# Designs tried in a protein design run: peptides against a protein of PDB entry 5H65. Part 64

Target 1, 294 residues: chain A of PDB entry 5H65
Amino acid sequence: QYLERTPLCAILKQKAPQQYRIRAKLRSYKPRRLFQSVKLHCPKCHLLQEVPHEGDLDIIFQDGATKTPDVKLQNTSLYDSKIWTTKNQKGRKVAVHFVKNNGILPLSNECLLLIEGGTLSEICKLSNKFNSVIPVRSGHEDLELLDLSAPFLIQGTIHHYGCKQCSSLRSIQNLNSLVDKTSWIPSSVAEALGIVPLQYVFVMTFTLDDGTGVLEAYLMDSDKFFQIPASEVLMDDDLQKSVDMIMDMFCPPGIKIDAYPWLECFIKSYNVTNGTDNQICYQIFDTTVAEDVI

## One batch from the design tools (peptide; aimed at target 1 D244)

Design b2_p22_7_s3 (made by RFdiffusion4, then SolubleMPNN; from b2_p22_7, 8 letters changed)
Fold by OpenDDE base, seed 4:
Structure b2_p22_7_s3 (fold): chain B 294 residues (1-294), chain A 22 residues (1-22)
Amino acid sequence: as target 1 above (294 residues)
Amino acid sequence: SAEEEERRKKIEELQKKYEEKT
């Protein structure tokens, strides 16, 4: 889209809501740490929540690994089951269910695995060999999603999460509703299982200064601003470095703002009422930062 | 078929992985 450039001083005097194109310097931003800026956002209830840490997932999967798979739930029309007992003293049982497409086991790159009792490490390794993995547990009459605190779907290095508040979980057999059981689209899987998928987003507050005025603008973006998916950045060192480099470029530490590059972006104003307090806030939208700075 | 063989190979690899875990 195209808008005429408006100085911040003019914007600060105008009523909301409006859209603007601006050219400003990034005086500062928060949070400073990348891992703090990546959140999960529910499109339904709009709650922002933290991305679970590896340690959190370890605990969940360790707990799951203490449970014994129900033999009655093995080998259905939907999936073929394989059971392993580890050779350790505890004899941990792991169940892997290979989801079939029309009764036929698909190729590994098209196959969805349902896993009971797997560790995070094991699950991650499997997710690199197969299309996708769902951590599950034995329910009363069917397999069920293990825990919404863990990913409901793992594809490669991407962990897909669901909203605990908005989801009404359904049993695994509801995957039968999917006509195509070779392309495991996260949204389709979520719908089948009654999950409201969460969206990875970068959440930051930018302090913008164009020399005429200063304003704070909120950034909530999934993949456009950095041209880097928020869903992948935490699992990819190179992507992390790229984001850090971009932020350092626009807001270099130890350097005066006069030397900062100019950032061109779109912002929209909106009204926020908190009790008797009426405030105009700003949000960055439809903006991609370019490495080539004017 | 080649496809079936590939699938079986993956299953066997998985089998081996878990069987070797101690």
Scores: peptide ipSAE 0.152, ipTM 0.807, DockQ to the pose 0.010
OpenDDE base, seeds 1, 2, 3, 5: peptide ipSAE 0.029, 0.129, 0.102, 0.176; ipTM 0.641, 0.795, 0.769, 0.817; seeds 3, 5 fail the geometry check

Design b2_p22_7_s4 (made by RFdiffusion4, then SolubleMPNN; from b2_p22_7, 9 letters changed)
Fold by OpenDDE base, seed 1:
Structure b2_p22_7_s4 (fold): chain B 294 residues (1-294), chain A 22 residues (1-22)
Amino acid sequence: as target 1 above (294 residues)
Amino acid sequence: SEAEKEREEEIEKLRKEYEEKT
């Protein structure tokens, strides 16, 4: 765990892979916009994905709303179903399924809703009143997850996504395997449905300068670096402001780098093959800046 | 039950946004 501080000029001359402790100034960083730095990462296949935008979700749910709920799949031992017809000219049908715990309807704060034909707005409203919401569709024999391009679970303002590549989706009745049908832990829900959950991560590139040298370091972190969960930051203005404040502190606009604060962090070097060229890259790891800022 | 009462209250609120219960 202990590493001596190494100047960047020395690091730049060394072969990879190695780990270093450094003290440097954050000359610049990319992307500058916070929402561009938040990605979804699969812990298994390691693919990075964009967080779907509201517009993307609208399309998915609109498409889902074109389907009529199957009457045969309503009111099972797992859930009680209610169906509505919208007032719009199309007469959209919406089905809401209230998941029961051992045959008993739970309180709203413990209740999972399955929704067919709901819009993003409707789903979001429901997620603020009930514990969780899963967008679903009528399958051949059971309800199924609507689309992995959309959240498989919405809890309050948190959208949980699954990896399309690594997931092998199972029908909704597999939720019966959950002993606890009150807390609706995302990982448990995912496991029951055959979903590999994606992780929200901050993805940024830092240009670091300690006066002896300059290097770019990659940051991929979920909650350690800022001590702010990447999963929550997009939906919380206060958290966004906090991240911005941290970045402004280390990289203040309008002043020279000589006045920048020093950043202490760990970086690791690694080899990357880019076509015919081999290059050494650097990644920040095991670093928390919030402890120094707060 | 309490849960049923709570659900019905929320459903009633939601129903107001829709044309009819089917």
Scores: peptide ipSAE 0.118, ipTM 0.787, DockQ to the pose 0.010
OpenDDE base, seeds 2, 3, 4, 5: peptide ipSAE 0.116, 0.132, 0.123, 0.092; ipTM 0.790, 0.797, 0.787, 0.770; seeds 3, 4 fail the geometry check

Design b2_p22_8 (made by RFdiffusion4)
Pose (drawn by RFdiffusion4):
Structure b2_p22_8 (pose): chain A 289 residues (1-273, 279-294), chain P 22 residues (1-22)
Amino acid sequence: QYLERTPLCAILKQKAPQQYRIRAKLRSYKPRRLFQSVKLHCPKCHLLQEVPHEGDLDIIFQDGATKTPDVKLQNTSLYDSKIWTTKNQKGRKVAVHFVKNNGILPLSNECLLLIEGGTLSEICKLSNKFNSVIPVRSGHEDLELLDLSAPFLIQGTIHHYGCKQCSSLRSIQNLNSLVDKTSWIPSSVAEALGIVPLQYVFVMTFTLDDGTGVLEAYLMDSDKFFQIPASEVLMDDDLQKSVDMIMDMFCPPGIKIDAYPWLECFIKSYNVTQICYQIFDTTVAEDVI
Amino acid sequence: SLEELAEEVLEDPSEVHFPNWS
């Protein structure tokens, strides 16, 4: 009834901060390599960070495999422990600690594992069969998180990371403070260990063109615009193909802008200290499947 | 048991890698 659209030339003449409903074509976008759009964002210090690569994580987990699990930290009231020996793996030993709920191990899909000396591949397989996995190491008096460079929790396809700057790391026994040992809410796990969780976000720069003007608008969201979770996409081939197809739909490589579909969206202007623009309250996924 | 289940996972020779995004 009252759906009207503001041309880009009119927006460029106005001061910030304001909000606009627009319709424009995606002339171009960055990043060209779409995997680089997935960033980690700390809600406390507002820093943006790269997600660690497989090679970075492999280094951490292999380095963890050189350390021997400490027998003194095995079989507590919090967890049962089991050590596996290996062959042809530089004498590696793997410790898996099964976390109990009131002195009783829960079902596998509710059971959290703590693991010393495991590989990324093994941790990912364990994450399918169990509720979740925390990479750990034998500290002086208690089990401790392996490294904040690695995920503090792997749950399903989501690798949860914490902020190195904002976190004050606590040892594993502090998991006793969790209300139960079956739900394993990632924010509750992070609070018990003194970790400030990072948030996954898609970060992209769109160049919008409606024929009246040209404008650069940022995309920064977790799951609204694509209806694809940023927290899952790096570990899910289907979700990656969906992002590829949506961006190929709005901005196909090689063909002209005349043939592109229109992008209906809101944008908000703001002062940085020059005026910048950002997409908000917008999804391409509700009308596109 | 849960230990047997974890053992089967740890003895599994298959590899899990990050998807190669196109």

Design b2_p22_8_s1 (made by RFdiffusion4, then SolubleMPNN; from b2_p22_8, 9 letters changed)
Fold by OpenDDE base, seed 4:
Structure b2_p22_8_s1 (fold): chain B 294 residues (1-294), chain A 22 residues (1-22)
Amino acid sequence: as target 1 above (294 residues)
Amino acid sequence: SLFDLAEEVLNDPSVVRYPVFK
C-alpha cells in the first residue's frame, strides 16, 4: 500500500496501468470556476451530468404542478394524504402524502413526504421541516416519481439525483419493502424505487509540475480530496469559500510557480483508446490535500 | 400535527435559498 515518491519524469516514461505517489506543484487547473467542477456521476454507466440549475427544476416542478392529484391514490396503507388548494389565481392543488411507519405517522424529523404539485420553493421549505421529500406525480395505478431530471429525494439541503439511463423506476408503493421507514437512507430509497443514485463529484484537471516533468491528472472525487462533500458544497457558502481558498493556495494568481506549495498525492495511470490513438492518462486517487512548505 | 406543520410551511410566503454557487 505504501508507495515511494516517483518523479514525474520517470512516470511519463512508464507504461500503464500503474500507481504512483508524487509530490508536485499545481501549475494550473480547469475548470477555474467551482460551479463548473461539481458534476453528477453515475457509478454504473459512468456518465457525467450537470447538476440541474434552479431554472431547470422550476420548469419541472411547474409542469408537475399543472397536474391534478388523483383522488383515487390518496390515503393508502403506506401514507396519509392531504390536499391544499393554493390561493393564487390558478388554484393549484398540492397533495402531500405523509409516509407512515407500520401504519403510524412518525415524527416530523422521521417523516418522508411525497409531494405532488409543489413548487421548488415549497419542496425546499418542507425538506427543512421534515426528514425527506420525494417529488411525485399521480400515475395510472400508483404515485410515481415525478422526474429523474429532478431530485428523487431531498433531505435538508441535499438533493439526491438518479441516473435516467440506468434506472428502471418503480412505483411509490415499493417503499413498502423498506423495513425502516424512519431514517430514509438515500441508497435504500433508491433501491426500492429502482433508481441508480448519482454521485456528486468534483471534476477537475490538474496540471502538475515537479520540476522534472509536467503531466495532467484527472480529479474525480466526492469528498476525500478537499475533505468537503461535493454534495454539500452547493448550498454552503463557507464550504465554497473553503474550496476556493484551497485552490488559490495551491495555485495563487499572479505568483510564479516557484513560490507554489507542494502537493502530495496519489495518481494512477491508465490507457485510453480514442479510435486509432492510444494515450496514457492519469487520475488522482485516494488523496487528501496535503501541502508541504517550500 | 404533521398536517398542520406542512400547512404552515405551504402557507409561508418566505423564499428558501436554492443550492447554488455564489
Scores: peptide ipSAE 0.535, ipTM 0.907, DockQ to the pose 0.749
OpenDDE base, seeds 1, 2, 3, 5: peptide ipSAE 0.532, 0.529, 0.532, 0.529; ipTM 0.905, 0.905, 0.907, 0.907

Design b2_p22_8_s2 (made by RFdiffusion4, then SolubleMPNN; from b2_p22_8, 9 letters changed)
Fold by OpenDDE base, seed 3:
Structure b2_p22_8_s2 (fold): chain B 294 residues (1-294), chain A 22 residues (1-22)
Amino acid sequence: as target 1 above (294 residues)
Amino acid sequence: SLFDLAEEVLNDPSVVRRPVFR
């Protein structure tokens, strides 16, 4: 839909909720460190949470490695199993379950691995050679997802997370419900396992100035604003550089705001109640930045 | 085989790089 451009001074005087098209300069933004802007968002309960750090994952997988794989759960119709004993002092056992497609082991690029006792490093390396990896543990009657605090699916360099609050986990045999056991679409895997997948989002606060007024606008976006998926940026140097370049373009360091480019975007106003305080807030929506902002 | 490939990975001492924003 077409919206006429509205100056910020006019917007600041109006009641919420409303939608606006604006043209403004990005005076400043928060957080300044872009890695801090990447969050996980639940589409159901709308909880925002931090992306787990490597150290956190290491602890989870180390704890998982203390558990012994149940021999009774190996080699089902769904998967073939192999156990390795590490040559280190601990003698750690790693069980890898190779998911079959209609009873046949697929090619590595089509194969989903279920892993017990693997380290983060091992899991990541496996995900680079196989289609995807699910960290699991031996349950009472079936393999189960290891921990929703860790990725439920690692595919390539992307870690897929699930919402602890909204998910109702089902056992691994529910993967049988998937007709296609070659592509391993994250949403399909999540659905089969009762997981509400979290969404990677950029979460930022923009201070916008069009010369008539100053307005703070909230940005929560997964892949539209930067045209870069938030899910991929943490593991890709080039994408990180691209995001940095975009932000530097709109908010260049070392120069005056008068020289900043104009940002065209859509914002919506909404009411927020915090105790006795009623405040109007603004959120950027349906906006894509372009390089031709000069 | 898939088994051999997995074993090869598990025996690989290399460290996986995980880039972060600078």
Scores: peptide ipSAE 0.539, ipTM 0.908, DockQ to the pose 0.826
OpenDDE base, seeds 1, 2, 4, 5: peptide ipSAE 0.537, 0.538, 0.536, 0.536; ipTM 0.906, 0.905, 0.903, 0.903

Design b2_p22_8_s3 (made by RFdiffusion4, then SolubleMPNN; from b2_p22_8, 11 letters changed)
Fold by OpenDDE base, seed 4:
Structure b2_p22_8_s3 (fold): chain B 294 residues (1-294), chain A 22 residues (1-22)
Amino acid sequence: as target 1 above (294 residues)
Amino acid sequence: SLFDEASEVLNDPSVVRRPVFR
């Protein structure tokens, strides 16, 4: 994928679509608050949505915790069930279903938990000890995914979300279709449950300046640009600091652009039509952060 | 057992830290 470097002034005069290699300074970027740059993207319908806030999840799980697990749905061939009653005034019942592999309970690090009535805190604690956790509810005839507004799968600190628009949810017994019930690959789990998984992406607008021209380029990237997964950054202080450091490096506060480092990247142009308006837009692609220090 | 392991977690009153961008 070798392209010769093209100055921005030349690019701005050309028709789309085209691909370019550029060397430019990052004059500015939006949003400035990096947590706002992390979005969920559906690869099918291409909808962008916000990552749910902790408060949003708390509400969902609190609501789920008000429901009583259906005794009839406990202890199937797929899972063994255990019920806990919390020592609070409400006497909340938490059901944990331990998914079996060929009728045998695996080790904790290989075990998928299905949880009814768990709080976000409890779910997170469990996900740190067990392989993964799926928040579920008692349906009419089977356990069902609790809510696509919440993660359908939590592995460690990674919360996997599904697209409400594109997903056609199936009951939990469809996990039986998985041959491997030890690794719990998110895509496989999603497929079994009829979920179209959303992708964590960094969504940013870069204003690029190479001295010949200024160009705004759109960045939508999961893990290549920063070499940091968008799926992990929200739950890792060190990764957040790394991203902040990178952005501060390219856009040092209080410093004039003349002292900014050079960013080498690939951009592609494309046409966008909004009603009667037609414009050429630019997107960063296949780019890993690389800078030239002057 | 898995049940015991889960019990230990559920009975742990500690709060899990959930870092987010500041």
Scores: peptide ipSAE 0.485, ipTM 0.896, DockQ to the pose 0.827
OpenDDE base, seeds 1, 2, 3, 5: peptide ipSAE 0.481, 0.484, 0.484, 0.482; ipTM 0.893, 0.893, 0.890, 0.890

Design b2_p22_8_s4 (made by RFdiffusion4, then SolubleMPNN; from b2_p22_8, 9 letters changed)
Fold by OpenDDE base, seed 3:
Structure b2_p22_8_s4 (fold): chain B 294 residues (1-294), chain A 22 residues (1-22)
Amino acid sequence: as target 1 above (294 residues)
Amino acid sequence: SLFEEAEEVLNDPSVVRRPVFR
């Protein structure tokens, strides 16, 4: 799909919806803080949510730890269970269920853990040693996902979240439907458990200026724009630095806009109605920033 | 065993680093 480059002044005069290729300077962007730009997006209902902070997760897992694992739900065909009692004053019980593959316990790097009563710290530690961890609770007849406000799946440092609005949770035994119980693909796990997975996205507003005009363009992108997954940036200092460097490159602080590099990107216009007010808005799409900025 | 590996984790008092945006 070849698009001719269109100056912003011409774009600003045209009706929506349309697609454009532009070359402009990034005058400014919002939010300025990277952590504020990373959000969770539901592909179904399109709701944007904030990524939970560790403090929020601590509360959820602390609450979960107040409930005693149901002995009747331990050691099924799907998983082997072990209970630990903490040595602290609370004597907290932690249940870890080791999911089996065809009745056989796999190696740690292939093993999914279901955990009851674990703290965030414990869960994170386990996720670094085992393939993945699902925080669960004892339901009436089966283990169930603990809370969609917390990750439904933790793999390494990646926290996978589900949409509360769109998900229809199923019990943990539905993991039996998975043929492959070694890789634990997040989408497959989500499907088995009736979860609509949320997508990590960068959400930003760019003020673009090509000398002929100025417009604001909305960016909602998961991994294409920066060539960095939004899902990984939260827990990776190097990736965070990379994103910061990219933004500093296009919008260097303390330098006049005349010296800014040119950004080539695609934008699409669309109509937005706020009550009686009609407005044309713009969104960046199908755009990757190159490291080599000329 | 998997049980032992999990136990080692649960008994580890170390703090997991959680990078945050600067």
Scores: peptide ipSAE 0.488, ipTM 0.895, DockQ to the pose 0.790
OpenDDE base, seeds 1, 2, 4, 5: peptide ipSAE 0.485, 0.484, 0.487, 0.481; ipTM 0.893, 0.892, 0.896, 0.890

## One batch from the design tools (peptide; aimed at target 1 H41 Y270)

Design b2_p23_3 (made by RFdiffusion4)
Pose (drawn by RFdiffusion4):
Structure b2_p23_3 (pose): chain A 289 residues (1-273, 279-294), chain P 23 residues (1-23)
Amino acid sequence: QYLERTPLCAILKQKAPQQYRIRAKLRSYKPRRLFQSVKLHCPKCHLLQEVPHEGDLDIIFQDGATKTPDVKLQNTSLYDSKIWTTKNQKGRKVAVHFVKNNGILPLSNECLLLIEGGTLSEICKLSNKFNSVIPVRSGHEDLELLDLSAPFLIQGTIHHYGCKQCSSLRSIQNLNSLVDKTSWIPSSVAEALGIVPLQYVFVMTFTLDDGTGVLEAYLMDSDKFFQIPASEVLMDDDLQKSVDMIMDMFCPPGIKIDAYPWLECFIKSYNVTQICYQIFDTTVAEDVI
Amino acid sequence: DEQEKQQNLVKAAEEQEELEEEE
């Protein structure tokens, strides 16, 4: 009834901060390599970070495999422990600690594992069969998180990361403070270990063109715009294909802008200290499947 | 806080642009 659209030439003449409903074509976008759009964002210090690569994580887990699990930290009231020996793996030993709920191991889909000396591949397989996995190492008096460079919790396809600057790391026995040992809410796990969780976000720069003007608008969201979770997309091939197809739909490579579909959206202007723009309250996924 | 978040977003977009120019 009152759906009207503001041309871009009118927006460029106005001061910030304001909000606009627009319709424009996606002339171009960055990043060209779409996997670089997935960033980690700390809600506390607002710092943006790259997600660690497989090679980075392999280094951490292989380095963890050189350390011997400490028998003094095995079989507590919090967890049962089991050590597996290996062959042709530089004498590696793997410790899996099964976390108990009131002195009783829960079902595998509710059971959290703590693991010393495991590979990324093994941890991912364990995450399918169990509720979740925390990479750990034998500290002086207690089990401790392996490294904040690696995920503090792997749950399903989501690798949860914490902020190195904002976190004050606590040892594993502090998991006793969790209300139960079956739900394993990632924010609750992070609080018990003194970790400030990082948030996954898609970060992209869109060049919008409606024929009256051109404008750069940022995309920064976890799951609204694509209806694809940023927290899952790097570990899910189907979600990656969906992002590829949506961006190929709005901005196909090689063909002209005349043939592109229109992008209906809101944008908000703001002062940085020049005026910048950002997409908000917008989803392409509701009308596109 | 919101402004600092926005400033970090702009910085990250600038770095991405420079990276694509170097390629």

Design b2_p23_3_s1 (made by RFdiffusion4, then SolubleMPNN; from b2_p23_3, 14 letters changed)
Fold by OpenDDE base, seed 5:
Structure b2_p23_3_s1 (fold): chain B 294 residues (1-294), chain A 23 residues (1-23)
Amino acid sequence: as target 1 above (294 residues)
Amino acid sequence: SEQQLMQSLVAEAERMRAEEAAE
């Protein structure tokens, strides 16, 4: 996998596809705001989606809360059900289903909750006490996932999303296929419910300059470049600070580019067709910032 | 409130575990 360093001026003259090792300065990058760079990526259809905002989730859960839980779907072999009625909001009903392991309710830190009619605030608070939370609704014959526009699984502060295009949702009773009903591995839950999980990714455009030429390269990475998971960064202030510090180190504000540190990275070129026009684009790959600072 | 609901849910979960363990 060894590649010799190639100057940007030489790369800009070559046909795609090719792989290069480069040494360049980060002249600029976009987007400047970290939250704008975090996206959801489908590994199957490869669509990029925005991470839903809190306001979007509030609407989804408010709509779900207008529906009355179906009494016929409560207390199955898979879960025990309880219903709470709020004192305000005209007596909103919240159904909570506690998933059992071999007919026995597990400890809170191993227990999956299915919530019907809960608000975002309520769901988030519950996710701090129980292993996992799935927002659900009453279907015709079984509980079903509420909405793929909302998380299908919440564990602590991590929101797991599924692809609407690629998923073929199955009813909640399909969780019976899981042998281990204590760990609740997101991929296993997704598989049981027919969900294609989306992946959190950093998506950024770097303008690179090595003095011989200027090149724009895209970064699409989950956890390698910054050694920080994109799935956790939005909910962790310390991780956000770390990413900001890294970017400020390579592209310090108010400082001339001559004083910028050198960045070593791998880039690959590829062809993009836009009508009759052919364009060569570049993407950063197999690069870790901590190891490539010169 | 959400806080009251949370307290009730935790208490209920503990109750159910105790009952199931006794069966």
Scores: peptide ipSAE 0.036, ipTM 0.682, DockQ to the pose 0.010
OpenDDE base, seeds 1, 2, 3, 4: peptide ipSAE 0.032, 0.032, 0.034, 0.031; ipTM 0.668, 0.666, 0.685, 0.665

Design b2_p23_3_s2 (made by RFdiffusion4, then SolubleMPNN; from b2_p23_3, 12 letters changed)
Fold by OpenDDE base, seed 3:
Structure b2_p23_3_s2 (fold): chain B 294 residues (1-294), chain A 23 residues (1-23)
Amino acid sequence: as target 1 above (294 residues)
Amino acid sequence: SEQLEMQSLVKTAEEMKKKEALE
């Protein structure tokens, strides 16, 4: 995949699609705020959506908490159940289901919890002590995933989301198909439950300038560009700082572009039709930024 | 408080986990 370096002025004159290697300065980028650049992407339908905020999740779980767990669905071969009644909040019922591995309850660090009626705060607390948490609700004949607008799987501070459009949800008993009920690999859980997992991605628009021309390039990347997983950045202050530092390095505030470091990257051109207008767009691909970009 | 409720839930879960391990 060797590509010779091409100046932007030449690229701007060429038809799409093509791939290029470029060396340019990052004149500007959007969005400026990191949290706005992290999105969820479906690998199947390619829809981009926002990562739900705490407030959004609170609403979902509050709604779920208004529904009483079905006692008929407690204590199956797959899980042992415990009902917890809150002291406050009018005696809200919370069901905690501990998923067993071959009839044996795993250690806490290997145990999957199914939570029915829990709040976001409660779920987060549990996820810090147990391997995984799945928010669920009582279906007609089985437990079901609560809502794809919320995480289908929470592991520590990582929230795994599924695509509403592409997923065909199956009941929780389908977790029985997993031979190993201790590791709880997100992709395996998703497959068992009929979920198409969404991918965390950085989505940014870079304005690139090499002195010969200026073009905008689209960045959609999960973990390669910054060498930082988009899935972890929202919950890790250090990772956020790292990304900010990288962006500040390439596009330092308060100084002229002449002093900016050079960015080497690959871009591909593609055609976009908007009504009657045909436009050539550019996307960054297969690029990792280095710290030593002096 | 909500914080106390959370602690209670976590405690309940932990206790159940321990009981199952002993059986």
Scores: peptide ipSAE 0.037, ipTM 0.744, DockQ to the pose 0.011
OpenDDE base, seeds 1, 2, 4, 5: peptide ipSAE 0.036, 0.034, 0.035, 0.033; ipTM 0.733, 0.735, 0.742, 0.713; seeds 2, 4 fail the geometry check

Design b2_p23_3_s3 (made by RFdiffusion4, then SolubleMPNN; from b2_p23_3, 13 letters changed)
Fold by OpenDDE base, seed 4:
Structure b2_p23_3_s3 (fold): chain B 294 residues (1-294), chain A 23 residues (1-23)
Amino acid sequence: as target 1 above (294 residues)
Amino acid sequence: SEMEERQSLVEEARRMEAAEEAE
């Protein structure tokens, strides 16, 4: 658990894998834009994916909204259904399915809504009121998740995504396997629907300099480094400002590195093989910088 | 707006259903 501080010059001479405690200055980092540093990571296949932009979701939900809800799939033992016809020229059908807990409709703040034919704006507004929303479509015999390119679950401002590669989607009736149909834990929902949930992560490359040497360290962190969840930062201006302030503090623009604060962190070395080339890379782990800011 | 109206209807529908199930 406890490690003595090791200068970067010494680390650069050692074989991997090893763990180190270091004290260094953040000379630079990439990407510079926060939204570019937030990715989705699959814990199973380990692929990194971009977080879909609002425009991407608009397209998906717009396409879904062109599909007419199947009347035969409404009002099951699992959910009660309400349907609306929009006033626009197309007369778009929107179905909302209220998931019941043992045949009883939960309170609004505990109720899961299945939305069929909703726009992004409508879905987001509903998620704020009901706390849990799943975008769905009418399948052949059951409701199904709309698209893994969109969130499988929206809770407030948090969009939960699933891995397209690793997931084997099951129909919505599999939510019946959940004993508690009030809390709607994302992992439980994912399991019931055959989804491998993706994890929001900050992905950055830090160039660290302690005066003895310089190395690049990779950061992939969900909520520890900044003490800010990557899952929430994109939808919260205050959290974004906080991250920006932290980065500006450690790497202030227009200032010489001599004036930079020291960053204490843990890094681990590991071997990477690229064809015939073998490289030693470094990753930041078990590090919280927020403690240094407070 | 149509969206606001729909949201109101959704909430009303939910309340109605909850009341019916409680009876």
Scores: peptide ipSAE 0.030, ipTM 0.692, DockQ to the pose 0.010
OpenDDE base, seeds 1, 2, 3, 5: peptide ipSAE 0.040, 0.029, 0.039, 0.029; ipTM 0.744, 0.690, 0.740, 0.692; seeds 1, 2, 3, 5 fail the geometry check

